# Designs tried in a protein design run: peptides against a protein of PDB entry 3KDP. Part 29

Target 1, 230 residues: chain A of PDB entry 3KDP
Amino acid sequence: PFLIFIIANIPLPLGTVTILCIDLGTDMVPAISLAYEQAESDIMKRQPRNPKTDKLVNEQLISMAYGQIGMIQALGGFFTYFVILAENGFLPIHLLGLRVNWDDRWINDVEDSYGQQWTYEQRKIVEFTCHTPFFVTIVVVQWADLVICKTRRNSVFQQGMKNKILIFGLFEETALAAFLSYCPGMGVALRMYPLKPTWWFCAFPYSLLIFVYDEVRKLIIRRRPGGWVE

## One batch from the design tools (peptide; aimed at target 1 I167 A175)

Design b2_p17_8_s1 (made by RFdiffusion4, then SolubleMPNN; from b2_p17_8, 15 letters changed)
Fold by OpenDDE base, seed 3:
Structure b2_p17_8_s1 (fold): chain B 230 residues (1-230), chain A 17 residues (1-17)
Amino acid sequence: as target 1 above (230 residues)
Amino acid sequence: DIEEYRKRLLEAIEKLR
């Protein structure tokens, strides 16, 4: 999020401290939970034919998977960010390069995509309004990502939610999201303004799409082992 | 009062949306 903020010169979508909370608070327990997840019986029963090469390949695959998950999470957050700004009159294209004028306290006539003028205070309220739902969206997407990453080939419905550590991770993320969103002082400390409860549902369609996509992918893998989708 | 501040911020956000 911060890199995109710098490169695209858009209004800041998420605060640095909040990003750290995601990286250290929300991602650690899920990562640990995945390490303790019982691998699919077909994966664990496969003895490595070559321990050195197979380990390296597996590490690369894991690294790639985690990298992809991180990208999906960021995309989910940015989706919510762009939705909020669009609802407030700022279309995504209009945000490109806007940061300089956006952050200038002396410019009180920044125009939105519809020609409406925004004061500095109004702009900052909208900016900080994006932070909380951006974070919450990441958490909601993480729920889906954790569930789908539990298995490589089997459906979630087949494997079930048996890992207690994974379940604990989901609750921890949710509790952290609730804490940062609704505890007094978070708006001042983290620039996360209070979140309307309705925004918790903003990410649900996106998470559902990811879930459906993954289930379809797994279904294809099961029906056509060794296909290009694997 | 942090709670009052939060309330004012919420109201401000609602006015902008």
Scores: peptide ipSAE 0.021, ipTM 0.553, DockQ to the pose 0.039
OpenDDE base, seeds 1, 2, 4, 5: peptide ipSAE 0.019, 0.019, 0.020, 0.017; ipTM 0.590, 0.543, 0.595, 0.542; seed 4 fails the geometry check

Design b2_p17_8_s2 (made by RFdiffusion4, then SolubleMPNN; from b2_p17_8, 14 letters changed)
Fold by OpenDDE base, seed 2:
Structure b2_p17_8_s2 (fold): chain B 230 residues (1-230), chain A 17 residues (1-17)
Amino acid sequence: as target 1 above (230 residues)
Amino acid sequence: EIEEIEKELKEKIEKLR
């Protein structure tokens, strides 16, 4: 999120403190849960041919998986960000390069895509309103990602939800998201304004698409072992 | 016109909250 903020020169979609809360609070437990689940699945299926090379390959695969998950989460967050800003009159194309004027407190006539002028205070309220939905979207997408990443090749329906650590991680990240979204003072402390419960469902179609995509991917891998999709 | 814009903005912000 921060890299795209710099590159695209758009209004800040997610605060730095919120990013830290994601990295330390929401990503850590899921990452640990995935590491345990992968270790369990790989130990059961592969006779250790070469423990050193197989461990390195597994670590690389895990690293790539985490990188991909992070990218998918960011895409979901940005989708929500652009939807919210578009609903407020700022189309994605108009946001490109707008940051300089957006963050200038002396400019009170920043125009949206429809020619409406926005004061600095109004812009900041909208910006801070985007932070919480972005965070919540990441959590909702992460539910799907965690379920998907349980196994490399098996369907979620075949393996089920047996990992207690994963289940705990899902509850923990959800509880944290609810706390940060609805606890009094979070708007001031973290620049996260409270959300309507409807925003929790904004990412659900995206999560479902990812889930379907991964199930199809796994189905292809099972039918064509060693293919480019692996 | 300004009051209408302020009202619309307030309503939009409230819809986002």
Scores: peptide ipSAE 0.019, ipTM 0.516, DockQ to the pose 0.022
OpenDDE base, seeds 1, 3, 4, 5: peptide ipSAE 0.018, 0.016, 0.016, 0.015; ipTM 0.561, 0.506, 0.514, 0.421; seed 5 fails the geometry check

Design b2_p17_8_s3 (made by RFdiffusion4, then SolubleMPNN; from b2_p17_8, 15 letters changed)
Fold by OpenDDE base, seed 5:
Structure b2_p17_8_s3 (fold): chain B 230 residues (1-230), chain A 17 residues (1-17)
Amino acid sequence: as target 1 above (230 residues)
Amino acid sequence: EIEELLEKLKKKIEELR
């Protein structure tokens, strides 16, 4: 998100505070919960890892975790961002290169896609209105990300949802997200303005996409062991 | 009700800003 902000020179889609809330707040407990996940049913049937030749983190794992899944997460966040700005009169094409004028406090006549002029204060309100929905979108997508991380090869349907700590983590991150989004004073303290509850659902298609994508990947791995998809 | 509450919260936040 921050890279696109710099490259495209668009208004800030996700604040630094919201990033910290994700990294330190909503993502830690779920990540720790994976340590309590039950072993896959076939783990004892696999050959022991050779510590000298077999890396714990291989290129395929990195590509999945940071490349593919991360891209889908970013797309979900940016979708929410662009929808909010479009609802306020700023179409995506109009946002390209707009940051310089957007962030200039001395320019109070920035025009939207429909010719409406926006003061600096009005622009900052709509910018900060994007931060919370973007944050919530990431949390909703993280639900799917956490669930798919339960297994490397087996389907989630085969593994089941028996890890109580993981379930607790899902509730914890959601509760924290709700607290940060709706608690009075968060707009002033964290620049996180309250969002309409409908924005929680905007990320669901992307969460589903991640889940389906990973299940298909795992299905391919099960059918073709040792393939390039592992 | 939630939308009304959110609007009230937004207004309060704007007043505190």
Scores: peptide ipSAE 0.008, ipTM 0.311, DockQ to the pose 0.052
OpenDDE base, seeds 1, 2, 3, 4: peptide ipSAE 0.007, 0.000, 0.000, 0.006; ipTM 0.384, 0.245, 0.220, 0.315; seed 2 fails the geometry check

Design b2_p17_8_s4 (made by RFdiffusion4, then SolubleMPNN; from b2_p17_8, 15 letters changed)
Fold by OpenDDE base, seed 1:
Structure b2_p17_8_s4 (fold): chain B 230 residues (1-230), chain A 17 residues (1-17)
Amino acid sequence: as target 1 above (230 residues)
Amino acid sequence: EIEKKKKELEEKIKKLR
């Protein structure tokens, strides 16, 4: 997100505080929850890995898979960001290069895509209004990430959702997202302004996409053991 | 719709002051 912010010179889609909330609040507890996940039913049926050949390939493939998932996650966040800004009069094309004027507190007549002038304060409210939905989008996508991380080969439908700690992690990150989104004072404290409940659903297509992607990946792995997708 | 949103933002600004 930050790289796109710099390259496209757009208003900041995700604040540093929200990034910290993701890293500390929404990633840590789920990650710990995975430590308590039951081993895959097939893990004991796996042949011993060749430590020389299989390790490097698997690390690259894992890195690529997580990289791809991370890209889908970022795309979900940016989609939400662009939709919110578009609803506020700023079309995506108009945002390109706008950062300099956007962040200038002395410019109070920044025009949107429809010629409406926006004061610095109004712009910052819109910007900070984007932070919350972006964060929520990340959390909703992380639901899929957490669920898919339970297994490498087995479908989620096969492994099930028996880990109570994982369920607690999903609840905790959701509760944190709700708290940060709706608790009074969070706009001032964390620059996370309240969002309409409907914005939670903007992430669902991307969460579903990740889920489907991983299930398809796992299906391919099950059908072609030792393939390049593993 | 833009004017409505502008008004909403102005109200938000007023609440933050």
Scores: peptide ipSAE 0.023, ipTM 0.613, DockQ to the pose 0.028
OpenDDE base, seeds 2, 3, 4, 5: peptide ipSAE 0.020, 0.016, 0.018, 0.017; ipTM 0.492, 0.510, 0.464, 0.508; seed 4 fails the geometry check

## One batch from the design tools (peptide; aimed at target 1 F168 F171 A175 A178)

Design b2_p18_1 (made by RFdiffusion4)
Pose (drawn by RFdiffusion4):
Structure b2_p18_1 (pose): chain A 230 residues (1-230), chain P 18 residues (1-18)
Amino acid sequence: as target 1 above (230 residues)
Amino acid sequence: VFLIIAFIFFVIGIIFLF
């Protein structure tokens, strides 16, 4: 978001104080939760890991959290900023520029895509209404994430969901977000504004895509263990 | 309503945990 904020001079979809709600808020518990994960094989049947090669974090990993499942998480994140604004007037393209004027505290008279003229706090209370649910489609996608960052070889149907804590992390992560958006306060404290029902289910095809994509990866590997995918 | 649903959902999570 902060990257396109520079590219398409677009109204900032995801705000800073909004970001310290992901890893410090919703994300903490769900992550702590993997540490409670049983194995995937007789680990004490493999030679010991080798401090020089096969590191904790590596090419093949970053190529995933950043190059892959990372992008698909954003395409879902933007897609609802694109919806929050058009369902409220600003049909996408009439956005490719606004910021310069948009962020102006004096230009209280700015055309949308119909003619309507918005003040400052009038449209910002939509910009923050734009954060508030980017901050969700992010938590919504992290369901499909917290469930495939569970295993690295086994289908979820081979390993199942016996992690009676990771599941808590879900219920928490999600509900925490709702509370962070409906309590009389989170708006005037965090630029968090209540959301309309239709609004939450945005990232859903995307969460489910992240999900399906990862499952198909593991399968390939298990069918071709030396092959390219692995 | 949303707060109630969220609260119930969170409690279900606690019950499931134990």

Design b2_p18_1_s1 (made by RFdiffusion4, then SolubleMPNN; from b2_p18_1, 15 letters changed)
Fold by OpenDDE base, seed 1:
Structure b2_p18_1_s1 (fold): chain B 230 residues (1-230), chain A 18 residues (1-18)
Amino acid sequence: as target 1 above (230 residues)
Amino acid sequence: SVLEEAKKLLEEGRELRE
């Protein structure tokens, strides 16, 4: 996300603090929860044919899969970001290259896509308004990620939600998202302004997309063991 | 405050664009 911010020269979609909250607050507990998840039956019973080669291939495939999921996650965040900015008059195409003027406090007449002039304060408010839903989107998408990451081959429907730690992780990240989104002072402290509850649902299509993607991936793996999709 | 006014204008702007 930060790289896209630099490359596209768009207003910052999320702050560094938000990134830290994702990495330390939302990802750590779920990651720990997954460590306590029961190993997939096929993983436990799987004897590596060639321990060195198979391990390397598996690590590469896992890394690729997580990279793909991470990309979808980022796309979900950016989608929410662009929707919010578009609703406030800034179409995505107009945001390209706008950062320089956007971040200049001495320019108080930055025009949106409809010719409305925005003061620096107004621009920063809308920018910071985007931080919260971006974060929330990440959290909501992570719900799907956490659920699907518990298995590599089996469907989520087969293993279910048995890990109490995982459930706690989901609750914790959701509570953190709610806290950061609605607690007084978070707008000033973390530049995460309050978000309407309806925006929580903007991420659901992406969560579903990731879920479907992973289920399809797992289905392919089950049908074609040892494939590159694993 | 300037911030409150900015938020108000932002909300009004959103309403106009809906």
Scores: peptide ipSAE 0.023, ipTM 0.438, DockQ to the pose 0.022
OpenDDE base, seeds 2, 3, 4, 5: peptide ipSAE 0.006, 0.000, 0.007, 0.017; ipTM 0.359, 0.188, 0.298, 0.413; seed 3 fails the geometry check

Design b2_p18_1_s2 (made by RFdiffusion4, then SolubleMPNN; from b2_p18_1, 14 letters changed)
Fold by OpenDDE base, seed 1:
Structure b2_p18_1_s2 (fold): chain B 230 residues (1-230), chain A 18 residues (1-18)
Amino acid sequence: as target 1 above (230 residues)
Amino acid sequence: EVLELAKKLYEEGLELLK
């Protein structure tokens, strides 16, 4: 996300605080929860036929899969970001290269896509309004990520939601998202302005996409053991 | 103005929850 911000010169889609909240708040507990997840029966029983090659292939495939999921997650965040800015008059095409003028406090007549002039303060409000839903989008997408990461091969429907720590992690990240979104003063303190509850649902298609993607991936792995998708 | 907007957004958010 930050790289796209630099390359595209768009207004900052997420602040440093939101990044920290993701990395330290929303990701840590889920990651710990996954460590306590019961190992997939097939993973524990499957002795690597060739420990060196199979481990390397598996690590590469896992890295690719997590990389792909991370990209989908980022796309979900950016989608929410662009929707919010578009609703405020800034179409995605107009945002390209706008950062320089956007961040200049002395320019108070930045025009949106419809010719409306925005003061620096107004622009920053809109920018910071994007931080919360971006964060929430990440959290909602992470619900799917956490659930799908329970297994590498088996469907989520087969393993179920037995890990209490995972459930707690989902609750914790959701509670944190709600706290950051709706607690008074968070807009001033963390640049995370209040979010309309409807924005929580903007991420659901992406969560579903990740879920379907992973289930399809796992299905392919089950049907073709040792394939490149594993 | 930022605080007022934040308050407004918060109030609107609360109304949507009702």
Scores: peptide ipSAE 0.000, ipTM 0.218, DockQ to the pose 0.046
OpenDDE base, seeds 2, 3, 4, 5: peptide ipSAE 0.000, 0.000, 0.000, 0.000; ipTM 0.207, 0.201, 0.196, 0.220; seed 3 fails the geometry check

Design b2_p18_1_s3 (made by RFdiffusion4, then SolubleMPNN; from b2_p18_1, 15 letters changed)
Fold by OpenDDE base, seed 2:
Structure b2_p18_1_s3 (fold): chain B 230 residues (1-230), chain A 18 residues (1-18)
Amino acid sequence: as target 1 above (230 residues)
Amino acid sequence: SVLELARKLLELGRLYRL
């Protein structure tokens, strides 16, 4: 998000405080919960790893996790961001290069895509209105990420949802996201303005996409062991 | 680390008066 903010010179999609809330708040408990996941049923059928040649985390896993899944997450967040700004009169094309004028407190006549002029205060309200839905979008997508990380090769349907700590993590991150989104004073403290409940559903297609993508990936790995997808 | 990234982002935010 922040890189696109710099490169495209668009209004800030996700605040630094919201990033901290993701990384330290919503992601930490779910990540720890994975340590309590049961071993895959086929783990004893795998060849022992060679500690000298085989890294625990290989470049392929890094590329998949941080590249592909991370890009889908970012797309979900940006989709939510662009929808909110479009509903407020700012079409995606109009946002390109707008940051300089957007962030200038002395410019009170920034035009939207329909010729409506926006004061600095109005623009900042819209910007901060985007932060919370972007944050919530990431949390909703992370539900899928956490679930798919339960296994390396087995389907989630084969592994099941027996890890009570993981289930607790899903509820905890959701409850924290709701608290940060709706608690009075969060707009002042965190620049996170409350969102309409409908925005929680904006990420669901992307969560489903991640889930389907990973299940297909795991299916390919099971059918073709040692392939480039592993 | 996440903390280092957070710190860098905060520093960048301050530089851009964010």
Scores: peptide ipSAE 0.009, ipTM 0.319, DockQ to the pose 0.020
OpenDDE base, seeds 1, 3, 4, 5: peptide ipSAE 0.000, 0.000, 0.000, 0.008; ipTM 0.308, 0.326, 0.228, 0.355

Design b2_p18_1_s4 (made by RFdiffusion4, then SolubleMPNN; from b2_p18_1, 14 letters changed)
Fold by OpenDDE base, seed 2:
Structure b2_p18_1_s4 (fold): chain B 230 residues (1-230), chain A 18 residues (1-18)
Amino acid sequence: as target 1 above (230 residues)
Amino acid sequence: DVLEEARRLLEEGRRYLA
């Protein structure tokens, strides 16, 4: 998020302190939970063939578990960010390069995509409105990502939810998200305005899409072992 | 100053989001 903020010169989608809360609070427990996940049945049955190929598979699984989760989280967050700003009159293309004028207190006539002028205070309200739902979206996307990453080939319905640590992690991050979103004073401390309950569902279609995509992917892998989809 | 401004913006934001 911060890199995109710098590169694209868009308004800040998520505060640095909030990012730290994500890294320490929402990412840590899920990451630990994945370490305690039970091995997939098909992985356990395969005798180690070529150490190089097995290492590659393991590295690919690790990359998917740590790298892909982070990317999908960021994508989900940015999706919510762009939705909120679009609803307030700022289309994604219009946000490119807008940061300089956006953050300038002396410019009170920043135009949105429809020619409406926004004062500095109005812009900051919209900016801070994005912080909380961005964070919540990350948590919601993590629900799907963690479930997906439990298995390489098996459906989540086949593998089940046996990891109690993972289940606890899901509830913990959800509770943390609720706490940060609704606890008095967090808005001032973290620049996270209170979240309408409807925003919790903003990421659900996206999470569902990822979930369905992964189930289809796994189905293809089961039907065609060794394919490019693996 | 930043905290006071943040509080002001938060109050305005609450009114805006209400």
Scores: peptide ipSAE 0.015, ipTM 0.402, DockQ to the pose 0.026
OpenDDE base, seeds 1, 3, 4, 5: peptide ipSAE 0.013, 0.000, 0.000, 0.011; ipTM 0.386, 0.274, 0.249, 0.346

Design b2_p18_2 (made by RFdiffusion4)
Pose (drawn by RFdiffusion4):
Structure b2_p18_2 (pose): chain A 230 residues (1-230), chain P 18 residues (1-18)
Amino acid sequence: as target 1 above (230 residues)
Amino acid sequence: VFIVVGVVIFVVAVVVIF
C-alpha cells in the first residue's frame, strides 16, 4: 500500500498506526501457536542439520512469504479498498491522482465519479474506513495463512487440525479485529470505523486461493520429491 | 478450554457485528 501511495498517487489504503495492529495485535497469538505443532515424520531419523547450509530462513522461504503467498494476500487487500471506495462513489480510476488534492484540508469540494462533493473529514472518514477493512482482508487472509504455515509437506488432511491452540488464535485474531472496529472508541483512537456486513467477506476468495495454492504445492512435492517444485 | 473460550469470544464478536 505505501508502495502504490507513491506510484498511483492514490489515497493511502493502509495506514501506519494500522500496521502495528497486525503483528502486535491480531498476528501475535496465531504465530505463537505454531510452536505447539507436532512433527511430520521421524525427525530423530534424519542426520543433524548443518549450520553452514540449510539455514533457518532461506531463499526457498522468502521466495514464498514474500514472492508468493505474500502477493496473493495483497491482491486481496487492495481489492476491497477498491470496493469500499466504488461502493461509496470513487470508481477506481478516478482515484489515480486524488492524493495530491485529496489529502488537502482546504479543498473541501472534490468531485467523485458522479459529481458529489466531499469535504475533508467527510472523505477521510472513508479513507480510515478504508484502512479498517484492509486491516481485515489481511486478518481474513491470515486464516488461510495460519493454516498452511502449519505444515510444510503434509496436506492439512494428512496432518489435520488437532492444534487446539492454533484454532484459538483464529477465533481471537478474528474477533479482536471486530472489537477493534465496533467499540465506541477505536475510530477516534485508531482510525478504525465500523464495517458493513457485506464488507468482511471481501478477501474470502483470496483466502481460499492462498489456501488452494499451498495445498497443490505440497502435493507436487510428495509426487516428485526431487523435482523442481521442492 | 481454549477452543471454548475462543468460540465464546467469537460469538460475542458476531453479536457485536449484528

Design b2_p18_2_s1 (made by RFdiffusion4, then SolubleMPNN; from b2_p18_2, 16 letters changed)
Fold by OpenDDE base, seed 5:
Structure b2_p18_2_s1 (fold): chain B 230 residues (1-230), chain A 18 residues (1-18)
Amino acid sequence: as target 1 above (230 residues)
Amino acid sequence: DLVERGLKLLEEALKLLE
């Protein structure tokens, strides 16, 4: 998000406090929960691998897969950001290079894509209104990411949802997201204004995309053991 | 004021690390 903010000079899509809430708040309990996941049913059926060559290839492939998932997460957040700004009169193309004027408190006549003028205060309300849905989008996508991390090869349908700590982690991050989104005073304290409940559903296509992507990847790994997709 | 300044500095530092 920060790299796109610098390169495109768009209004800030995600605040630093929000990023801290993701890294320290929503991700810790889910990550710990993975340590308690049951072993895959086929782990003992794997052939012995060459520890020098096969580990290096597998580590590279895993790193690439997580990198791709992270990109899909970011795309989901940016999609939500652009939709909210478009609903408020700022089309994506108009946001390019707008940051300098957007952040200037002395400019109170920044025009949107339809010629409406926005004061500094109005612009900041819209910006902070984007931070919360971006955060919630990441949390919803993290549901899929956490679920797919339960296994390396088996489908989630084969592994099941027996890890109670993982389930607790999903509820914890969701409850934290709801608290940060709807608790009175969060707009002033954390620059997170409340969002319409409908924005929770904006992330669902991306969550589904991650889930389908990983299930297809795992299916390929099961059909072609030792392939370039593991 | 000091807490707000500290939070702003932390925010700026975190922005540099992103």
Scores: peptide ipSAE 0.011, ipTM 0.326, DockQ to the pose 0.022
OpenDDE base, seeds 1, 2, 3, 4: peptide ipSAE 0.000, 0.000, 0.000, 0.000; ipTM 0.233, 0.259, 0.240, 0.194; seeds 1, 3 fail the geometry check

Design b2_p18_2_s2 (made by RFdiffusion4, then SolubleMPNN; from b2_p18_2, 16 letters changed)
Fold by OpenDDE base, seed 1:
Structure b2_p18_2_s2 (fold): chain B 230 residues (1-230), chain A 18 residues (1-18)
Amino acid sequence: as target 1 above (230 residues)
Amino acid sequence: DLVERGKKLLEEALKLMS
């Protein structure tokens, strides 16, 4: 996300606090949950396969899968960001290169795509209005990711939601997202302004995309054991 | 001011890390 912010010189899509909340608050409990579930599954299923080759392949697969999922998460966040800015008059093309003027507090006449002038304060409000939906989008996409990561090869439907820690993580993420989105003072404290409940649904297509992507990936792995997808 | 500065520094740091 930040690379795009630097390269495209767009207004900041996600604040530092929101990134920290994602990395520490949202990802930590799920990661722990997955680590426990993997440890439990590995204890139960480790046939003595060649630990060097299977670990390397598994690490590469996990790294690639997480990299791909992370890209989809980022795309989901950026989609939400662009939708919000577009609803506020800033089309994606207009945002390219706008950062310098956007962040200049002395420029109070930055025009949107429709010729409306935005003061620095107004621009910062709309920027901060993007932070919460971006965060919420990541959380909603992570729901799918967590459900997906529960199974390496099997469909989510086969294992079900047996991991109580994972379920707890999902609730924690959702509660954190709700808290950050709707608790009074979060706009000032975290630059996360309240989000309309409808924006939670903006991420759902991406969650579904990740879910479908992973189910297809798993289906390919099941049908072609030892293929390039592994 | 300090909180804003801290947030800005954190934003810059996260910008560098993201």
Scores: peptide ipSAE 0.000, ipTM 0.261, DockQ to the pose 0.023
OpenDDE base, seeds 2, 3, 4, 5: peptide ipSAE 0.000, 0.000, 0.000, 0.000; ipTM 0.247, 0.240, 0.250, 0.268; seed 2 fails the geometry check

Design b2_p18_2_s3 (made by RFdiffusion4, then SolubleMPNN; from b2_p18_2, 16 letters changed)
Fold by OpenDDE base, seed 2:
Structure b2_p18_2_s3 (fold): chain B 230 residues (1-230), chain A 18 residues (1-18)
Amino acid sequence: as target 1 above (230 residues)
Amino acid sequence: DLVEKGLKLLKEALELMS
């Protein structure tokens, strides 16, 4: 998100505070919870291979898979961001290069895509209105991520949801998202304005996409052990 | 330590943006 902000010179889609909340609140607890997941049944049946080569391959493949999932999460967040700004009169094309004028406190006549002028205060309200939905979108997408990451090869339907710590992680990140979205003062403290309940559903297509992607990936791995998709 | 450093950097960034 931050790289796209710099490269495209768009208004800031996600605040630094929100990024920290993701890293510390929504990513850490889930990551710990995954460490307590039951061993995958197929891993225990796998004959020992060269631990050095297999570790390297697994690390690369895990890194690639998590990288791809992270990209889908980012796309989901940006989708939400662009939708909110478009609803407020700023089309995606118009946002390109707008950052300099957007962040300038002395410019109070920034035009939207329809020629409406926006004061600094008005456009910052819109920006901060984007922060919360972007965060919530990431959390909702992470629900799917947490569920799929507990296994490498087995389907979620095969492994089941037996890890109580993982379930706790899902509730924790959801509770954090609700707290940051609806607690009074978050707009001032974290630049996260209250979220309309409808925005919780904006991420669902991306959560489904991640789920389908991973199930297909795992299916391919099961059919072709040691393949490039592993 | 990393969290503390992150929070400090965040505070500084927020101050710059304010």
Scores: peptide ipSAE 0.005, ipTM 0.284, DockQ to the pose 0.029
OpenDDE base, seeds 1, 3, 4, 5: peptide ipSAE 0.000, 0.000, 0.000, 0.000; ipTM 0.273, 0.235, 0.275, 0.273; seed 3 fails the geometry check

